# Peptides against a protein of PDB entry 8YR4: the designs that were tried, part 164

Target 1, 309 residues: chain A of PDB entry 8YR4
Amino acid sequence: PRGSPALQLVVLICLGLMGLERALNVLVPIFYRNIVNLLTEKAPWNSLAWTVTSYVFLKFLQGGGTGSTGFVSNLRTFLWIRVQQFTSRRVELLIFSHLHELSLRWHLGRRTGEVLRIADRGTSSVTGLLSYLVFNVIPTLADIIIGIIYFSMFFNAWFGLIVFLCMSLYLTLTIVVTEWRTKFRRAMNTQENATRARAVDSLLNFETVKYYNAESYEVERYREAIIKYQGLEWKSSASLVLLNQTQNLVIGLGLLAGSLLCAYFVTEQKLQVGDYVLFGTYIIQLYMPLNWFGTYYRMIQTNFIDMEN

## One batch from the design tools (peptide; made by RFdiffusion4, then SolubleMPNN)

Design b2_p23_3_s3 (from b2_p23_3, 17 letters changed)
Fold by OpenDDE base, seed 3:
Structure b2_p23_3_s3 (fold): chain B 309 residues (1-309), chain A 23 residues (1-23)
Amino acid sequence: as target 1 above (309 residues)
Amino acid sequence: SEEEKLRKESAEEFIKEMLELLE
């Protein structure tokens, strides 16, 4: 973006954050190996606790393995919203201006058959989402229940309680924050439809716009509508980053509590080093489908809001 | 007119496809 030094700085920061994500992807496995080695060597509790805390902090920065849910990726996504909005608005205004220049040729060339394709894309997306809910949500809930039972029976009741509290809090916050986000998404979609309608009405009246040489006025009016839309889009996208960060924080706290407790029981020779690896791996495996579920639940709500409008 | 409705629907789809390409 050549026109804004602030947006250029944001792009450079986002590139720096992408470099940091790559460094975290190497450091996190190294710290995990170091924990396993320290547990095997029966290292002092202070060194072990420091390394575990450092690992969980690095995992909080990295996220659960998808790279999209870590603090660094959330910060990158948040900063990128303004860059995307600037680029989108510039492209939309260039297309709209070009369509007004080509209006007669464009309107004579277009035929009816395209509208049916929009309806079919909507219905296929809803059907795919319902299938995803059945094949991913139900198995994930089953895996959580199995995990709680497994950790309660084979480890200690405290591990089952940590998993239960972590997953219950994660699901509850996902629902509550998603319901809160629905208001921003509805407002965004309503303003998007109004912005599209203005663009269509301006293009349908292209002969009148050309007759009055009002192309610059219609472009300015469309720019104002896009700015109003982008104000609501920013709230929707920022609320999404907040949801992902809240989810990452809950999983990070569960991983911290469970990893410290597991490390403590390994030092007391009540658990093996393999049990520490099992706990950390299992929590990450439970998190991955739940994170995807949050994304699909967002997509379902988008499609339902798009059907209401 | 039915032709004006068809032009509207086609313009809405074009704007939608252009927006989907930007997302």
Scores: peptide ipSAE 0.007, ipTM 0.392, DockQ to the pose 0.017; fails the geometry check
Fold by OpenDDE base, seed 1:
Structure b2_p23_3_s3 (fold): chain B 309 residues (1-309), chain A 23 residues (1-23)
Amino acid sequence: as target 1 above (309 residues)
Amino acid sequence: SEEEKLRKESAEEFIKEMLELLE
């Protein structure tokens, strides 16, 4: 962003964080390999526990393997909100100013029908996504139940308890934080609609605006409305980062507790090295679809509210 | 309808949140 040295620094920090994500993507598998080797060599507990703790810390920084849910990704997303808002506001003001200059030609050119068509494509994409959510949420809940049963029967009751507590806490916090986020989203949507309505009314009355030479006044009013919207958008986006980070922390604690317990049982020769690999892989597999659960729950809740109106 | 606008806006936001989570 030209003109704000603070935002340029934020962009440089975000690029540095992207480099760190790439380093984590290499380091996490290396540390996992080292744990498997230490378990195979029957290494002393202190070395094993330190390596497991270091792995879980690196995995907390990386997240669920896609890089989108880790601490580093959440920090990047949080810092990027201000850069995105600055860029969006600049583009919206340029488009609005240009539409006021070209308004007669834009209205005559049937572009209103193209904007409606882009609009309808968005709606169609969401109906498809709703079906995808239902077909992913139900299987994910089934996989959690199957996981609790599996770990309780084939490992130890303690593993089943860790998975149960981790997933129950994850789901509860996801619901509570999602309900809290819904308030910010509703406020954002209401302000977005009010901002769009003002822009449309100003563009429909462009002849009057041009006659009174009020173009600068309408652009400034639109800018103020965008700034007010962006204040609500920041709260919504920051609340999403907080949700993702809370989810990552809960999974990180579950992974830490379960990995340490599994490593301990392998050192006592009650479990094999393969069982450690199984536990780590299974927890990561449960985490991937659950990361979206907050968005899924909100979407289901919104559809219920839209059916009541 | 205002409902179709609200569904569309909820929809665009959901796509935006999904895209932000996929990035």
Scores: peptide ipSAE 0.006, ipTM 0.348, DockQ to the pose 0.035
Fold by OpenDDE base, seed 4:
Structure b2_p23_3_s3 (fold): chain B 309 residues (1-309), chain A 23 residues (1-23)
Amino acid sequence: as target 1 above (309 residues)
Amino acid sequence: SEEEKLRKESAEEFIKEMLELLE
């Protein structure tokens, strides 16, 4: 934010809090591992109590793995409200200034209220997208890289490879399947607009329809348009389920391969029982932000399609 | 008529608001 040193400081604090979240994402699984190992070793109560208390405090700061519920994430989101409002207002004022530079013929040919609503939606979509990219996509990519480095340094290199292959395949399939789904979403939206336009046209021409006693014919045409829309909606929804299931399968296979490998190394006394729990916990922590990635990438594509129409 | 355009546009706006409430 240019021109406000206070908002620049808030951005720096938010970046610092994002760095703290990355540290917590590594520390929480480590402390949980240590608890499981201390319980397995029947360690003294004093050591166990300090480790449990430290874990619970770190887990409170991190939250339940949905980044939105942690104290640090909530504090970041709260501080970011002012930065988002500043950015939104700047984009709105730029759009409004641009609208005033447009010709009188353009303003007479378009509803000012509809243009303002499109501009507001566009601003909200862009600011939401930027916030999502900065606070979810970049941090998730950082967590994946940190995870690969951590597993490669403190575990066998095979764990780092499993995480790398699983996350790379997940991201690639998410993009490819989402691009494949975009055609069904576009076809659905086009048919929805056509169905709406027919309904409005039939209602406006009600006197003509009544004069020709064509009410049953217009109702049947509208029914056929709805059935055609629902057929496209079903393809869109089914393609979404297929995306989610493909994502779940990739993560499930990665979790299975890594969990079996962990279990094998625990049986060979190369890893402790806590390391098995660490791997499972860490993979689940990576999965939650990635599942949100698929949801927001869909939202972004929808908003872009809605701006193109 | 200009009145039919206004009715069309009001109906389109109402349908759009109803669809936004369903999303």
Scores: peptide ipSAE 0.008, ipTM 0.398, DockQ to the pose 0.018; fails the geometry check
Fold by OpenDDE base, seed 5:
Structure b2_p23_3_s3 (fold): chain B 309 residues (1-309), chain A 23 residues (1-23)
Amino acid sequence: as target 1 above (309 residues)
Amino acid sequence: SEEEKLRKESAEEFIKEMLELLE
């Protein structure tokens, strides 16, 4: 935001909070490792209690429990609302000004309410896409890079390679399978539009339908359109399940390979029991934002497909 | 087409408003 120094400061604070989230993503597994090692060594209660208390506090800041968002992420999201509103308003005004520059023929052929609704959906789609790229894609890529560096420096190079291969394969398969799914989503949306148009036309012409006693015929025609839509919806939903299972298999194979290798190094006394727990915790933690990546890539595609119609 | 999308979206909102009025 070039025009408001206050909004620029909020953006900088949000970027700082994003950096803090990345630090928490490294620290939380480390503290959990340390707890396991201290328990194994039967360390004094004072050291254990301090480490546990510190871990719980860091975990509260991070979140990432089942269905829980962290305090830092919530604070970032709260502060970003004003930036999102500014961006949305700017995009809306740009679309509106562009619509006014369009030919008089375009304005005469379209109802004003319909044009405004395209502008609103276009604005929401662009603003949503931008927010995702900034808050989900970039942080996820950063966490992957940090993870690869961490495992390569503090573990054997084989762990860094496993993480690299798993994350690269996960991202590649996510993109490729999601591009393949776009065809099914487009076909589904087109059929949904046609089904809805038929329903609206039938309802608008209800007097004519009643005059010809054609109510049963229109209901049957609508039923056939719904069945055709549901056949396309099933393909879209089944392709999503296939994507999610493919992603789960890639992460599962990476977790298996790395866990077996870690267990082997623990038996050889090259790693501690806490390091095994760290690896498992860290891989699961990397998976969480990637699962959100798959969900939001769908949202992006939906918004783009919606803009293409 | 953008025009078919517009008509659909108008109909969507109308159906939604009508459903909200029936509840």
Scores: peptide ipSAE 0.008, ipTM 0.363, DockQ to the pose 0.018; fails the geometry check

Design b2_p23_3_s4 (from b2_p23_3, 18 letters changed)
Fold by OpenDDE base, seed 5:
Structure b2_p23_3_s4 (fold): chain B 309 residues (1-309), chain A 23 residues (1-23)
Amino acid sequence: as target 1 above (309 residues)
Amino acid sequence: SKDEKLTQESTEKLIKEFKELLE
């Protein structure tokens, strides 16, 4: 943000917190491995208790899992509120200034409520998209790269290759299936709007429909439009299930291959039992943000289309 | 889930607007 050194400092702090989240994503599985190894070795209670306490503290900072946001992520989100508000206000003022430069005919031809809705959608879409790219997409890609590097350096190169192939296949299939789904969603939305327009026109002309006793005809046409909509809705929903299932299969195959390889190396005494648990925990941790990547990629595409209009 | 929720929220909004037009 130009003009406020305080907001620039907040952005730098938020970037630093994002770096800390990446470090926590590596450290948490390592500490969990160490607990499992200490339990296997029947280590003294004092060493175990310190390692468990340190793990729980790191897990509190990281968060993660279904439904828990970490302290670092919450602090970042809290600090970002002021930056988002500044950016939103700047975009709103630019849109408002541009609207005032538009011809009087454009303002007279559009209801003031529609103009305000376009401005609000534009501002929300830009601000939401930027926040989404910076805080979800980029960190997830960074976590994948860090994971590949970590497994390539601290494990056998075969583990890094499995993670690379699994994540590359996952991302590619997510993009391809999401683009395929976008066609069904556009068709569904077009049919939804057409069904709505027909219903509104029928209701606005209700007196005329009643005068000509055409109620049964309008109801049947509306029923046909609903059936056509539901057929498109089913395709959209079924395509989402197919995406989720495809993602689960790719992650499942990666987890299977890596877990079998870990188990083999544990049997050969090259790895400890904790390293097996580390791999499984780390892959599941990478999967959690990726599961939403398809929804997010589509939101990005939708917001780009909504900004071009 | 989030897509289903957005579709459901769109459908619920359409149903609500349709009810408000029938009232």
Scores: peptide ipSAE 0.015, ipTM 0.497, DockQ to the pose 0.047; fails the geometry check
Fold by OpenDDE base, seed 3:
Structure b2_p23_3_s4 (fold): chain B 309 residues (1-309), chain A 23 residues (1-23)
Amino acid sequence: as target 1 above (309 residues)
Amino acid sequence: SKDEKLTQESTEKLIKEFKELLE
């Protein structure tokens, strides 16, 4: 990307954020170990509370692990949107220009293959959705209910309330933000289909385009359509980053409240050190499938939209 | 021909990248 120093700086920042994410992957377990050691040594509350707060902040920056999006990963993804769009637009324009240099025989055979690809994507999405509902959504909801019951009975009613409020807020915000995002995704898909249709129509009229030396005009029209698409794609992708960050914030607040309360009860000898470890592990374990819930709820809505068309 | 293979490999790569984005 030599043409834009701004995009080069964004790439360097993204590489720096990837390095920071690797550092967080080492620091988070170290801080977690330090909390367990401080709890075992019966350290003063002030030192323990500071270490717990620092751990939760680092965990907020890192995210929940594989498939989880922390603040650093979300910031990287957000900054990378413009780099991806620049690269995609350049590749699409190069391909489109090259297709206008190819012979007529290549253009007549492709219309059938594009319709098949849309149909295959639809069918794969429905099958994947049903599998996700059965293997991820239902088990995750069961684990949340079991978790609320377990924490309410064996810890304190306050822990059950924290888990209930955290998970209810997480699910509610996931649904509301996903419904809000669906508007941007519909607009993006409509513009993608319109951009593809223009490319196909230009390629079908290839003889006419060649006869009038209109290749540069068709490339410019396609560039304008791509810019319009990329404006909608940016809104869709930025709204996904906002969803992931909102989810990360809700889990971070639940983890903070519950971890501080666990640490306090361990200092009062009402809970064991193992109970603190259990709470933190269980909340993170509940978060892992829930992060994907927004992606699959979006797939559900897409399949319903694709059935309405 | 070579161009059909390149188109098939590009299509398989796009399907694979799309699957890897869905996994």
Scores: peptide ipSAE 0.006, ipTM 0.303, DockQ to the pose 0.020
Fold by OpenDDE base, seed 1:
Structure b2_p23_3_s4 (fold): chain B 309 residues (1-309), chain A 23 residues (1-23)
Amino acid sequence: as target 1 above (309 residues)
Amino acid sequence: SKDEKLTQESTEKLIKEFKELLE
């Protein structure tokens, strides 16, 4: 935000908190591993109690890897409200200025409610896009890179390769299936707008429809539009289920391959039981934000479509 | 799901905008 040093400081604090979230994403699995190893070794209570207390504190700060329930994530979200409001207001004023540059005929031809809706869609789309890019997409990519580096350095190179292949396949399939889904979503949104326009036109011409006893005809046309919409909605929803199942399958295969390899190295006494639990915990932790990656990518695409209209 | 909640929030926003247009 140019012009407000206070908001620039808030952005820097939010970036610092994002860095802290990345550190927590590495530390929480490490501390959980250490607890399992200490339990296996029957370590002294004082060492165990300190490690458990530290783990619970770090877990409270992290919020379980969902990125939405942790103290650090909540503090970041709270501080970001002011930055989002500033960005929203700036976009709204830019849209409003642009609308005033448009011809009087454009304003007279569009109902005030439609103009306001276009302005609100444009504002929400830009602010949503920026928030998703900065707080969801970039951190998730960073967590994947950190994960590959961590497993390559502290585990065998085979673990780094499994994570790399799993995450690369996951991201590629997520993009490809989401681009495929976008066609169904565009068709659904177009039909929703057409159905809504018919309903609004029927309601505005209610007196004329009543005068000509055309109520049954308008109801039947609206029913046909709803049936057509529901057919497109079903395709959109079914395509989402297919995306989620594909994602679950890729993560399941990665988890299986890595868990079997961990189990093998534990049997060979190259890794401890805690390292097996670390791998499973870390992969699940990477999966949680990635599960929403398709949703974020869809939101990004929707926001682009809503800015083009 | 977050998608259902976002769809519900979008639908509630649309219903609110529709009510505000009828008022």
Scores: peptide ipSAE 0.007, ipTM 0.439, DockQ to the pose 0.023
Fold by OpenDDE base, seed 4:
Structure b2_p23_3_s4 (fold): chain B 309 residues (1-309), chain A 23 residues (1-23)
Amino acid sequence: as target 1 above (309 residues)
Amino acid sequence: SKDEKLTQESTEKLIKEFKELLE
């Protein structure tokens, strides 16, 4: 944000908190590994208690429970509200200024309510896109890269390769299946608009429909339009289930391959029991953001289309 | 989105009004 040093400082703090989240994503599995190893070795209570207390504190900062966000993520989100409001207001003022520069003929040809809706959609699309890119997409890609580097350095190159192949396949299939699904969503939305238009036209011409006793015919045509819509809705919903299942299978296969390899190396005494738990914990941590990646990709694609129009 | 929800609520309202006019 240009012109406000306070908001620039808040952006820097938010970037620092994002860096801290990346560090926590590595440290939490490491501390959990250490607890399992200390329990296996029957280590002294003082060492175990300190490691458990440190783990619980780090886990509180990270979060990652079902429905619970971490303290660091909540603090980042809270601080970012002011930056988002500043950005939104700036985009709204730019759009509004641009609308005032447009010709009188452009304003006379469009309803004021439609122009305001386009301006509001444009503002929400830009601010949403930037937020999703900075806070979800980039961090998820960073966590994958950090994970590949970590497993390649501290485990074996085979673990880094499994994570790389699993995540690359996951991302590729997510994009391809999401693009395929976009056809069904567009067809559904087009049929929804057509069904709504028919209902409005039948209501506006209600006197004419009543004069011709065509009420039963209009109801049947509306029913046919609903059935056609529901058939497209089912295809859209079924394609979402197929995406989710495909994603789950890819992660499941990666988890299986890596877990079997880790278990094998534990039996050969090359790795400790805690390293098996670390691998499983880290893969699950990567999966949670990735499950939403297909939703973020769709939102990004929609927002780009809404910005070009 | 809020607009999808408003469009859905507006459509559900129109469908309800349509049903109430047909009853």
Scores: peptide ipSAE 0.012, ipTM 0.394, DockQ to the pose 0.018

Design b2_p23_4_s1 (from b2_p23_4, 16 letters changed)
Fold by OpenDDE base, seed 5:
Structure b2_p23_4_s1 (fold): chain B 309 residues (1-309), chain A 23 residues (1-23)
Amino acid sequence: as target 1 above (309 residues)
Amino acid sequence: DEKELLELFEQRRKEEEELRKNS
């Protein structure tokens, strides 16, 4: 981003965070191995507890093993919003300026393409939503129920309770935060439509704009409309990062509580080392599809909002 | 140039939609 040293610094920070993600991808398995070794050797509780806590902290930074929803990834995504907005705005202004030089034919072609795209979005959205509900949501809910039953029957009842509380809190917060962010999405979409309408009106009146040599004035007016839109877009995108981070925190706390409790029971010879591995693996396995649940619940709501407009 | 600009706009919108699907 030429002309903004602040945005150049943000890009460098984002590249640094990408390097940190690569380091975490190596460190997390190493710490996990160390826990398994310490459990096998029947190491003292203090060394075990520190290693487990360090592992869970590193796992919180990394996320669910994909790195897509970890703290580092969320921080990168949050910082990148301003860089994306700068790049988007610059390109939109270049295109808008160029379109004032182009003929009425472009404008007629765009309206036809937009109507077709709105129709295609509506149909693909409903079909994709139904497929997601059937193939991802229902199986994930089944896996949660099976997990609660399994941990309640074969483990201590405390493990079943931790899974139940973690998943219930995760689902509740996902719904509540998603409903809260829907307000920002509606405001963003309304402002997007208003910004588009202004661009369309300016381009339809291009002969008048050209007659008055007002191209620079219309470009500046469009820039102001984009800045207003991007203010709402930032709130929408930041609210998404907040949702993902809240979800990551809930799973991190559940993983911490359950992993410490499991490690304690292994030290007391009530559970085996394999049971620790099973619990940690199972919680992480449940988290991965649940992360997509938030995305698709958002997609459902967006499609409903887009059908109402 | 008009067609290439339209394709660029559609491509960017697809990329934004894919980013929105992956987010």
Scores: peptide ipSAE 0.007, ipTM 0.425, DockQ to the pose 0.130; fails the geometry check
Fold by OpenDDE base, seed 4:
Structure b2_p23_4_s1 (fold): chain B 309 residues (1-309), chain A 23 residues (1-23)
Amino acid sequence: as target 1 above (309 residues)
Amino acid sequence: DEKELLELFEQRRKEEEELRKNS
């Protein structure tokens, strides 16, 4: 943010906290691995108690795997409120200034409520886009890259390859199926607006409908519009289930392949029991933010369309 | 009153849009 050194410092702190979240995403599985290995080796209580205490502290900082409940994520979100408010206000003032520069003919042709709704959509779209890019998309991609590097360096290269193929396939299918699904959502929204417009027009013309005794005809037309809407809604909902199931299958296959390979290497004494637990924990941890990636991608796409209008 | 029905339809729309944003 230009003009406020305090808000620039808050942005730098938020970026530092994002880096800390990435470090926690690696450290938490490692400490959990170490606990399992220490328990398996029957290590002395002092070493075990220190490792457990450290793990619980790191897990408190990270939160429940979604990141949303972690102390670091909550602190980041709290600090970001001021930056978001500054950005929102700046965009809103720019839109408002631009609206005042527009010709009187443009203002006479539009209701003030429509103009304000366009301004609010524009502000929300820019602020939402920035938030999703900085706090969801970039961190998720960073966690995937860090995961691939970690598994390639500390495990066998085969684990890094499984994670790479699984995540690449997941992201590709998420994009492709989300773009395909967007057509059904647009059709649903268009039919919803058309169904609502028909209901409004029928109600506004109630006296005319009553004069011609056409009430049954208008009700039947409204019923047909609802049935058409529900047919499009079903396609939208079914396409979401297909997306979620496709994502679940890709992660399930990656988890299966990696877990079987890890179990095999544990039986060959190349890996420890804790390494099996680490792999499963880390893959599930990567999956949690990725489950929302289709929603974030759609929100970004919607915000771009709303910003271009 | 046609105006109350219109306001009810707009209110339900806002609630559905908020539910869809929160979901």
Scores: peptide ipSAE 0.011, ipTM 0.427, DockQ to the pose 0.044
Fold by OpenDDE base, seed 2:
Structure b2_p23_4_s1 (fold): chain B 309 residues (1-309), chain A 23 residues (1-23)
Amino acid sequence: as target 1 above (309 residues)
Amino acid sequence: DEKELLELFEQRRKEEEELRKNS
């Protein structure tokens, strides 16, 4: 972004965070291996607990295996919002300004009916999304229930409780925070529609704008509308990052509690090293569909809000 | 060029909608 040193600094920070994500992708498996080795060697609890805690902290920074919901990724996404908005606004204004520089003949030759038809194609994606929800949500809930039962039967009841509490809290917070963010999204969509309507009105009245040499005025009016939109978009996007980070925190706490408990039982020779590996793998496997579920649920709420407006 | 610019605008709008959907 030329012209804003603050945004250039944000870009540099985002690049640094991307480098950190790559480092975490290497460190997390290394620490996991170290845990397995320490468990195999029957290392003292203090060393093991420190290594487990460090692993879970690194895993919290990385996120649930995909890295998309990690703290570092969320921070990067959050910081990138302003850079994206700056770039989007610049491109939109350039396109809009260019359209006003174009010939009257182009505006007159364009059948208004084509623009309307493209808006309608957005709505058909909603029905496909509902089917994805039903086909992904129900299996994910089933997998959670199966997981709770499995851990309750084959592990100590404490593991089943940890998984139950973690998944229940995850789902509850996902719903609550998503309902909370819906307000920001609705406001964003309303302002987006208003901004589009202004652009369309300006372009439909191109002859009048050209007659009065008002192109610069219409561009400035459009800029103001975009700035207002981007203020609402930022709230929507920031609320999403908050949701993802909240989800990551819940999974991180569940992983920490369960991993420490599992490690303790392995040191007490009540569980095997393989059980520790199983627990960690299973929690991550449960998290992945849930993360997608949260995304799909968010996407469906989006589409419902987009249909209401 | 004008059709490509509008297609680009619509494509970016779709990409932003998809990014907004995937986000």
Scores: peptide ipSAE 0.007, ipTM 0.434, DockQ to the pose 0.180; fails the geometry check
Fold by OpenDDE base, seed 1:
Structure b2_p23_4_s1 (fold): chain B 309 residues (1-309), chain A 23 residues (1-23)
Amino acid sequence: as target 1 above (309 residues)
Amino acid sequence: DEKELLELFEQRRKEEEELRKNS
């Protein structure tokens, strides 16, 4: 972004974080291999525990292999909000200023497009909610239950308890934080509708605005409305990053506790090296649908909020 | 040109709404 050295620094930090994500994608598999080797060689517990803890820390930074929910990705997304807002505001003001330079022949196509968009939002909301419940919520709950049963029967009961506590805490925090976020999203949507209404009213009164040479005044009012909207958008987006990071922390703690316990049982020759690999892979597989659960629960809430407004 | 700019404005708002739905 030209004109703000602070935003240029944020862009450079975000590029540095993207480089760090690439380094983590290489380091995480290396540390995982090192754990498998140390388990195979029957290395001392202190060296093994340190390597497992380091692996889980790196995995916490990476975020489950897709890179979408890691600490580094969340930090990048959080920092990028200000850059996105600067770019969006600049484009919106350029379009709005240009629309005030043009002669509005556009009356007939917009009403039809708005009615179609309201109808499409209503129909996509109901269909999306049903599809989400059937294809994501029910399977994810089934996979969690199957996972708890599997680890309770084939591993020690402590593994089933760790998975149960981790997944229960994850689901509870996802619901509570998402309900908390709904307030910020409602406020943002209300301000978005108000900002849009001001733009529509200004454009419908184009002849009056042109007669009084009030284009600069209407652009400044629109800029103030965008700044107010972006303040609410930042709260919404920051609350999303907080949700994703909270989810990543819960899974990271569950992975740490379970991986240390699994490594201990492998050192005691109660489990095989393959069982450690299985545990880590299975927990990551349970995490992937749960990450989408937070996104789709937000889609459901969005669709309800979009029907209320 | 005005219709294309407004379609671009609506398309960007739809893309921002879809990005906000998918984020």
Scores: peptide ipSAE 0.007, ipTM 0.414, DockQ to the pose 0.152

